# Peptides against a protein of PDB entry 3EFO, part 159

Target 1, 262 residues: chain A of PDB entry 3EFO
Amino acid sequence: SQLADLYKSCETDALINFFAKSAFKAVLHQPLKVIREILVNQTAHMLACYRKNCASPSAASQLILPDSMKVLPVYMNCLLKNCVLLSRPEISTDERAYQRQLVMTMGVADSQLFFYPQLLPIHTLDVKSTMLPAAVRCSESRLSEEGIFLLANGLHMFLWLGVSSPPELIQGIFNVPSFAHINTDMTLLPEVGNPYSQQLRMIMGIIQQKRPYSMKLTIVKQREQPEMVFRQFLVEDKGLYGGSSYVDFLCCVHKEICQLLN

## One batch from the design tools (peptide; made by RFdiffusion4, then SolubleMPNN)

Design b2_p19_8_s1 (from b2_p19_8, 12 letters changed)
Fold by OpenDDE base, seed 1:
Structure b2_p19_8_s1 (fold): chain B 262 residues (1-262), chain A 19 residues (1-19)
Amino acid sequence: as target 1 above (262 residues)
Amino acid sequence: SMEQFEEQLQQMLDAFLAR
């Protein structure tokens, strides 16, 4: 069908970029509540229309989505949780203005990474492999106290270390004997010169490649105060300022879709 | 009922992240 072809040709990344810029433009003239409602409604409506017009009959418990749209909800939730679309006194006007301007100038690839960061398990690196580790979901549930993770969103880069990170990896990365000796004030990794350190630098370089902004590196230790900032980039979790977890958002969207189809 | 919905999205997201 024509509609099915449209959905197949539609790229989620482009849609998110469009919705983000549209919403961030609208925020200047429309109430935040209205904008948020529109975004949720659009998400539900698009998915409902596909289900109605393109999908084969299936059990009510199963929502059949086009492949290109299956990740739409997670990105939409990230958009809704952005400070530009949140009205909280803890968020400065300057910060909202800054992020708004940034997104308004972002291309599709940049906005994709911005709204859903790349989270890489660095502790799983195979020194003999040139392959990048597979990214994991941006949730605390995917972290490990024994792990080391690199997070990047195109603007910021974080190296998160679990309290039980392997000493050999710590030595390999920082040239210090233990977790306690890591200096979190550093913004550059030392050039230790071992294969593991070199591979990590290579990965960081690949992530930085073709990005318009130089990402500042922040070293984060688990259970230290700065970890709170890092956790804000775990976009699938509940936000500090009232943003929904991805699971909660899915429930909301699902209910709305069901209502539209009744 | 929500389980199947979440599973579908999870699979797609995993594939997306693995690209």
Scores: peptide ipSAE 0.033, ipTM 0.680, DockQ to the pose 0.550
Fold by OpenDDE base, seed 5:
Structure b2_p19_8_s1 (fold): chain B 262 residues (1-262), chain A 19 residues (1-19)
Amino acid sequence: as target 1 above (262 residues)
Amino acid sequence: SMEQFEEQLQQMLDAFLAR
């Protein structure tokens, strides 16, 4: 059917870009509560409609989605957690305006990375491999005290270090003997010149490639104050300013889908 | 039921990130 073809051909990246821009236009003339409700309802309706009209009959607990729509819920949750759509006094009007303008001018590829950052386990790098490490889920549960992670969302770049990061990697990246000796005030990695350092710099270069803005690098030590800022980009976790965890969002969407299919 | 739904979504997301 035409509807089935539409859903199968739909790119989630394009959809989230569209929804983001539409919502961010609407905030000027509609209450945030209404906008959030519309987005949640649209998510549930799209998923329910596909199952009802495009897929074989299945239980409400089963999820049948085309490959291009499999990540729609996670992106939608990230959109809902954006400061532009959150009514919290802790978020300044200027910050909302800034974020709104950024997204309004973003292309599809940029908005994808912006809403769901790339989180890379740097400590797993094989210096003999030319392949980038596989990205992990943007959640604290995927971090390790023994690990080093690079996070990028197209605007910001963070290098997060666990308290038990391997000394050999610290030496390789920073040319210092231990975690305690790392200077977090630096915005550039030293050019140590060893294979590990070179590979990390290469990865950072690849991430920076084709991005319209230069990402500022922030070095973050686990359990230090700046880690709080870093954690805001772990978009699957519960937000600081009232945003739901991805798990909680899924529960909400699932409930609505069940209601629509009954 | 909810657990199954969540598991499916988690698997899809993992696959997406691994592509």
Scores: peptide ipSAE 0.075, ipTM 0.707, DockQ to the pose 0.581; fails the geometry check
Fold by OpenDDE base, seed 4:
Structure b2_p19_8_s1 (fold): chain B 262 residues (1-262), chain A 19 residues (1-19)
Amino acid sequence: as target 1 above (262 residues)
Amino acid sequence: SMEQFEEQLQQMLDAFLAR
């Protein structure tokens, strides 16, 4: 059907951009609670419509999404977890205003990265390869105490180091003998000059080149205080300030879809 | 088209916001 074709060709990132800008415009005149409810409702309605009109007959208990929209719930949840839509005392008005303004001017690609960061396992880097490592899901469950991860959302860049990060990699990146010797106050990686360091710098450069804003680098050690800030960007996890995990959100949306189809 | 779809979504959102 024509509708099915539309859904198949749907760009989830474009939709998220649209929803984000719409919601962020609405915050000026509507309560956050209402906006959040609308976003969830819109998501459910959109997906319910697809299921009703495009999907083959299936059990109502099964969530069926087109391939192009399979990631819609996760992105929508990320949007809902943004500080602009999560008015908490812990979040300054200035920060919300700043992020709101940023998103209002973002293109599709920028907003996509902004809401769902890129998390790269750099400890798996092959110095002989010019390819970027495959991104992992933005969840603590995908981190490893033995790993080193680079996270970027277009505005911030974090280098997260597990407590058991390989000393050889630490030496390669920071030119220090151990995890304990890493200075987290630095905002630039030293130019160590070895292949691993060079490759990491290259990757960081590639990521930066694709973004309109210069990303500040924050080095984060696992189990140190700054890790709490880093964890806020693990958007699939339960939010510190009231945001749901992706799984919980997906279940919520699914239930609502089922209700709409009854 | 995507444009039409987005327009529909916008209309729906507007309708909700108007309530």
Scores: peptide ipSAE 0.019, ipTM 0.455, DockQ to the pose 0.025
Fold by OpenDDE base, seed 2:
Structure b2_p19_8_s1 (fold): chain B 262 residues (1-262), chain A 19 residues (1-19)
Amino acid sequence: as target 1 above (262 residues)
Amino acid sequence: SMEQFEEQLQQMLDAFLAR
């Protein structure tokens, strides 16, 4: 059907970019609550329309999405959790204005990475491979106390270290004997010169490529205060300032879809 | 079921990460 073809041709990344810019423009003239409701409603309607007109018959308990739209909910939740669309006193007006302006000027690729960061398990690096490690879901559940993770969203880069990170990796990256010796005030990794350090630097370089802004590196130790900032970028988790987890959001959308189809 | 829903969620996210 023509509708099915439309959904197949749907570029979710472009849609999210559009919705983000539209919403961020609207915040100047409309209440946040209204904007949020519209976004959720639009998401539900789009998915419901697909299910009704394009999808095979399925139980109401199942949410079936086209391949092109499978990532729509996750991005939409990230958008809804952005500080620009959150009405919390803890978020300064300046921060909201700053992020709003940033997104308003972002292209599709930039907004994609911005809303859903790349989280890489650095502790799994194969120094003999030129391939990047597979990204993991942006959730605390994917972190490990024994692991080291690199997170990037196009604006910020974080190197998160578990409290039980392997000493050999710490030595390889920082040239210090233990986790306790890592200086988190550093904004640049030392040039240690070993294969692991070189590989990590290469990965960071690749991530930085084709990005309009230079990402500042923040080193984060697990269980230290700066980790709270890092956790805000774990976008699938419940937000610090009232944003829903992705699971909760998806449940909400699913419920709304079911209501629309009944 | 919730389990099925979670499975679908995981599949979607896996696909997303594999892009």
Scores: peptide ipSAE 0.028, ipTM 0.674, DockQ to the pose 0.670

Design b2_p19_8_s2 (from b2_p19_8, 13 letters changed)
Fold by OpenDDE base, seed 4:
Structure b2_p19_8_s2 (fold): chain B 262 residues (1-262), chain A 19 residues (1-19)
Amino acid sequence: as target 1 above (262 residues)
Amino acid sequence: SKEEFEKLLEEMLDYYESR
């Protein structure tokens, strides 16, 4: 059907960009609660409409997402968890204003990365490969105490180090003998000059090259205070200052879809 | 890419649907 074709061709990234800008504009004259409800409702309505009009008959209890919209819920959840849409006193007005203005000017590609960061397991780097490591989902469950991860969202770049990260990698990246010796106040990696360091720098360069804003590097040690900031970018987890985990959000959307289809 | 993101989420989606 024509409608089925429309949904098949749906560009989720464009929709997220639209919803983000619409929501962030509405923040100026609508209560946050209302905006959040609208976003959830719109998500459910779109998916419900698809199931009703395009999908094969299935049990209402089954959540089935079309291929083109498989990532819609996760991005919507990320949007809902953005500081602009969270009413928490811990979030400064300045930060909200800053991010709001940034998103209002972002293109589709930029907003995609902004809402769902890239999380790369750099401890798995093959120095002989020119390929970027495969990204992992932005969740604490995907981190490893033995691992080193690079997170980037187009504005911020974090290098997260597990407490048991390999000393040889630490030496390779920082030219220090152990985790304890890493200086987290630095904003630039030292030029150690070994293949691993060079590869990491190359990866960081590639990530930066595709973004309009210069990303400041923050080095984060597991279990130190700055890790709390890093964890805010693990968008699939439950937010510290509010917002659902991705799983919880899926359940919420699913319930609403079922209600709409009844 | 979008396809890469979709692959990342497949595990979670499968988990949800299996419950």
Scores: peptide ipSAE 0.027, ipTM 0.628, DockQ to the pose 0.075
Fold by OpenDDE base, seed 5:
Structure b2_p19_8_s2 (fold): chain B 262 residues (1-262), chain A 19 residues (1-19)
Amino acid sequence: as target 1 above (262 residues)
Amino acid sequence: SKEEFEKLLEEMLDYYESR
């Protein structure tokens, strides 16, 4: 009944929330391998149904997946890459338990942001605009050495700085003359008072608003040690602990779809 | 089948980028 209701809503975020909670509940009584296989199979089945319906316009099947369902695979991959569904010794039992409990209590909006973070190009900010910059895909390929990016997933907030970030922006944000002078131990931005600093602070405030948890800010310099932690949130890339890239995941799903259609 | 899937993926990506 719950699954039927989710399909009726035609909301991808609701489906991801459901799949996440169902999978995380299943961890208690099923092997991880089985859980992962089920999730991949479900993804393949949904896409296969969509393909069949789109390929045969004459098929008056009322079961047409909405356009919003087209983004399901990217979120599903993020779910599969979560530490709760990975059996790597590098991930502590405590961390898995913690994240499991967090997701089990998350609402639809929170879980969506948690699995796929917002990545904002801060270096492109128009100080005269009150609009948030357009988010970019969570991949290293979308970063720039000359850029500054803000990443948030509802629990953590990162300000990533490229090695060639403009000194003017660094001065505007941190009130220091260069990249080398930025203190990465700080968890709060200084109140510099210029329009750029104010705009950034406003954006951070907007992101923090309506979130149940206070996000701690981490300053990350490109090519420094903390960047490794930051890269874990670039969810479309290959995971450090065995998670696949989005491209690899799509290839896997494609194989499954072909098997279903043959 | 590969070409059809590639088209679907492109549509999915386009939709994703439009959000």
Scores: peptide ipSAE 0.024, ipTM 0.600, DockQ to the pose 0.347
Fold by OpenDDE base, seed 2:
Structure b2_p19_8_s2 (fold): chain B 262 residues (1-262), chain A 19 residues (1-19)
Amino acid sequence: as target 1 above (262 residues)
Amino acid sequence: SKEEFEKLLEEMLDYYESR
């Protein structure tokens, strides 16, 4: 059917861009609660509609989604957890206004990265390879106390260090003897000059080159206060200032779908 | 149902991780 074809050709990144801009425009005239409800309902409705109208009769009892739609909920949850859609006093008006304005002008590719950051395990770098390490899911469960991770969302860049990060890597990146000696006030990595440092800088450069805005680097030590800010970008986890984990969101959407189909 | 939810979750998660 034409509808089935439409869903098969669905581009999640385009949809999230659309929903983001629509929602961020609506915040000027609509209560946040209403906007959030609409987004949840839209997500559920889209999935329910596909199941109802596009699913194979032989699999009517199973929600089979095209690949492009399988990732829609994760992005929708990220959108819902964005500071622009959260009514929290801890979030400055300036920050909300800034992010809102940015998203309103973002292209599809930029908005995708903005809502779901790239999280790279830097501790797994092969200095002999020019390839970027495979990104991991944005969840604390994917971090390691022994690991070093780079997170970027197009606006911010974080280098997160586990408390048990290898001293050799710390020395390679920061030219200091240990984790305790790392200065988190720095916004630039030192030019240590070893292959590992060079590769990391290259990776950071690649990430930056693809984005229209210069990303400030923030060094984050595990278990230090600034880590709380970093954790906000672990978008699959429960938000500190509100918002559900991805799992909880899926549960919510599932309930809504069931209601729509019954 | 719980079963449907679990299947959906697993499918979505698996796909996302495969990207």
Scores: peptide ipSAE 0.021, ipTM 0.598, DockQ to the pose 0.417
Fold by OpenDDE base, seed 3:
Structure b2_p19_8_s2 (fold): chain B 262 residues (1-262), chain A 19 residues (1-19)
Amino acid sequence: as target 1 above (262 residues)
Amino acid sequence: SKEEFEKLLEEMLDYYESR
């Protein structure tokens, strides 16, 4: 059908870019609550239409996401949880304005990374491999106290260190004997010169080269105050200021879909 | 890539759709 062909040709990343820019433009003229409602409704509507017109008959109790749109909800939730739309008090008006403006000028690829960061388990690096480590989902559940993770969203780069990070890795990266000795005020990794350090630097370089903006590196220790900032980028988790976890968002969308299909 | 991202979320999606 014509509708099926439309969904088949749909580029989710382009849609997210569109919705993001539309929403961020709308904040100038509409209340945030209205914008959020519209985004949820649009998400539900698109998925409902697909199920009704393209998918095989299924019970309303189950949400079967179309292949072309499987990632749409997660990105939409990330959009909804952005500081521009949540209006977090801890974020200054200037910062919100800055991020808004940035998104308004972002291309499809940039906005995709911006809303859903890349989270890499650095502690699993194979110095013999030229491949990047496989990214993990942006959730606290995917972190490990024994792990070291690199997070990048195109604007910021974080190196998160678990409280039980391996001393050998700490030594390899920072040339210090333990977690406690790591200086989190630095914005550049030292030139230690070992293979692990070099590979990490290479990875960081690759990530940076793909982005139009220079990402500042922030070193974050688990359970220290700055970790709160880092956690804001774990976009699948529940937000502190009214944002939903991805699971909660899916449930919300599912309810809306059921209402539309009844 | 989009495909890689979809794979990354497969666990969660499968869980949700199985409910």
Scores: peptide ipSAE 0.022, ipTM 0.582, DockQ to the pose 0.076

Design b2_p19_8_s3 (from b2_p19_8, 13 letters changed)
Fold by OpenDDE base, seed 2:
Structure b2_p19_8_s3 (fold): chain B 262 residues (1-262), chain A 19 residues (1-19)
Amino acid sequence: as target 1 above (262 residues)
Amino acid sequence: SMEQFQELLDEMLAAAEAR
C-alpha cells in the first residue's frame, strides 16, 4: 500500500515491531489498560518531541525524527486494536495467545503487513499491466458496492465482493453468472483461464510471495455474515470489540500532544 | 518531513474539531 510503502522507507516499521513485541511481552505482567496508556503516551510523546525539535532552528543539531512519524499513529492504533491488547470476553484466550506468539516471532516487514493489511481494488485491474494496483486505506469508506477488493495481512487473505460487483468480473473470477452464485465456501479461486483471472491469481501469488505463512483465501460477499470478520481487518475503522477508529485515535493523541506541549 | 508532520497535525486537528 501507499501507506505501507511510505512506512517501509522509514525506521518507523522497526519501531512498530519493537512496540508490538514489547507490549505483547508486557501483557504477561502488566494490565492491558496500563499497556495501552503507555503506547498512547509514547505516541504522543514522540510526536510532541518531533514537533518541538523540528520547529526550532537548533533542530539541525538535535535528533530529528524521520518522516515515518507521519504514519506511526496509524500503525500504533492498529497495534492497540489487536486482540492481544483488547480485554474483551468475546476474544478467546487461545486467540490472544496465538496472535501474541505470531507477532513475537515476526520480523519488521511481516509485522507491518500484519498490523496494517494491504487492501487492493481488484476491480480496477488492467489486464494488460503487470503492476499491482495501488492499495487503498483500510476503511469501509474506501470500499465500493460495485467493487472487488483483495485484503491480505500476511496471515489471512480475503476477496471481498460488493453486492453490485460487475457480473463480467464475477464471471471472470468465479465462472458464475452472478453475485448470488458465488460460493463463499471456496478457499481457492477456480482456474477460469481468462486474462483477468490469471492476473488476479498472479497478484495473489505476489502477495503470498516471501510471506512466512500460507494465507488461506476467504471469499466474502458484502452483507453476508462473514463480512463481519472481514471488517475487522479494516483497521482504520472502529473495531468490533472496542478498538478506536483511526480518527478517534488521532483525537486522543492530539489531546495528549497538547498536554505535553503546554 | 515537516510538511508531512504538519499534515498529520492538521488531520488530528480536524478530527478533534469533528467531535
Scores: peptide ipSAE 0.020, ipTM 0.600, DockQ to the pose 0.068; fails the geometry check
Fold by OpenDDE base, seed 3:
Structure b2_p19_8_s3 (fold): chain B 262 residues (1-262), chain A 19 residues (1-19)
Amino acid sequence: as target 1 above (262 residues)
Amino acid sequence: SMEQFQELLDEMLAAAEAR
């Protein structure tokens, strides 16, 4: 069917880019609540429509996503969790305006990374490997007190350090004896010169490569104040300012789909 | 990669449906 062909040919990343820009334009003349509802409804309707008209019959109680649209919910949730679409007084107008303008000018590839950051377990680096470590899910549950993680979204770069991160790695990266000695005001890693440090720098360079904006590095210690900012980029978790966890979002969408199909 | 996102979504879908 024509619909099936449409969905098969649909580039989800392009669609998200479109939705993001459309929503971010709409915030100028529509209430945030309305915009958010539209996005959720559109997500549910699209999936329901596909299932109803394009997919083989299945149990209505199960959420079956087409391959081409499987990534839609995760990005949509991230979009909904963006500060531009959150009406919280804690978020400054300047920040909203800034991010709005950024996204309005972003290409498809940039918006993808922007909405769902890359989170890399740096503590697992093999100094003999030239490959990037496999990214982990952007959730607190994937962090460890013994770990070191690098997060990047194309605009910001964070190096998160667990309270029990290995002293040898700390020494290797920062040339200091312990976690307590790490200077979080640092925006550039020291050139320690050991293989681990060099590899980390290389990884950071690769991440920065071909990005339109230079990502400022922020060093984050677990349980310190700046960690709160870092946690906002763990997009699968419940947002501090009213954003739903991804699981909750999926449940919501699932319910709506079921209602539409009943 | 898109594949990674799909895998992620599938995992989360399973978790969501289990609630």
Scores: peptide ipSAE 0.025, ipTM 0.619, DockQ to the pose 0.178; fails the geometry check
Fold by OpenDDE base, seed 1:
Structure b2_p19_8_s3 (fold): chain B 262 residues (1-262), chain A 19 residues (1-19)
Amino acid sequence: as target 1 above (262 residues)
Amino acid sequence: SMEQFQELLDEMLAAAEAR
């Protein structure tokens, strides 16, 4: 069917870009509550419609979706958690205006990265390998006290260090003997010159490549105050300003899907 | 319903990890 073909060819990245721009335009003339409800309903409706019209009869008890549709909820939740769609006094009007302006001008690739950052476990780097580390899900549960992670969303770059990060890696990256000696005020990594440092810099360069904005590097130590800012980019977790965790959002969407199908 | 929910979660998580 035409509908089945549409869903099979559907690109989640393009949809999120469309929904984001549509929502961010709508905030100028519609209440936030209404916009949020529409987005949630659209998510549930799309998934329900696909299941009803595109799934094989043999999979009546299963929700078999194209890969692109499988990730729709996580991106939608990220959109819903953006400050533009939140009415919180802690968020300044200037910040809302800034974020709105940014997204309204973003292409598909930029918006995808913006809403769901890349989180890379750089402590797993093999200097003998040319392969980049695989990104992990943006959640606190994926971090390790013994690990070092690089997060990037196209606008910001964070280097997060666990309290028990390996001293040899700290030495390799910062040329200091321990975690305590790391200066978090620096915005550039020192040119230490060892293979690990070079590889990290290469990865950072690759991430920065083809991005319209230069990402400022912020070094974050676990359990220090600036970590709170970093945690806001762990988009699958519960948001500080009232946004749902991904799991909670999935529960909500599931309930709505069931209501639509029954 | 709970079984369907778990299946949905598994699929969503698997897809997220694959990206």
Scores: peptide ipSAE 0.020, ipTM 0.605, DockQ to the pose 0.455
Fold by OpenDDE base, seed 4:
Structure b2_p19_8_s3 (fold): chain B 262 residues (1-262), chain A 19 residues (1-19)
Amino acid sequence: as target 1 above (262 residues)
Amino acid sequence: SMEQFQELLDEMLAAAEAR
């Protein structure tokens, strides 16, 4: 995706890693509310500085951000939506501790993928191409009932299938005649041996490459119970556990920026 | 897209200034 490509080429990934580790360290001795406020304020402050310095008199209302900063808000929101920074009883202490520990040891590249997963439209694969499909934004709005998507965050891999996924693709991937016949308990794709299956496996291999952890594959059917888990990784959407959508976050940041510039 | 993001930010900023 354009977002991923831009992010990889900028220093924002390092900043996110820094903020993540700093925040995750701070949770041990600071209230979550305070930590979250600091992160939001920091984001707003950085953006405000750029607005002040880059805004032309003729377009004072426009926030002109360097490419390196354009993706900062989205990743910051992802950080804020991480279970470590959310105070929900539904999230076990063990899970928080586990994810905290993981992030504390993650490099920049790993943390980038962890906070903002890759979501790939697999249904658009060209079997004649060796290129990875362009990632889409991690939002339900980017999914299609007719589509098949692969999501990976460095720890988990999901293959999401729309209820109207093409039967030919289903057969190509699973060697079953229909969506209903897909076994969601499998953790490995069958070796069907056709070009599409091989390409998908190749893509999965590429995604797995250079990752410190082996990603378990979870097959997810749209509208089935396991989809709830999958949706948690659609980080731009409103979180199940109180996290803001990206749009809401931007609104919040905007308000903070205005306060700083006023 | 990054362009859409920027547009969104611009719209938000414009809306805030109009208030």
Scores: peptide ipSAE 0.020, ipTM 0.549, DockQ to the pose 0.060

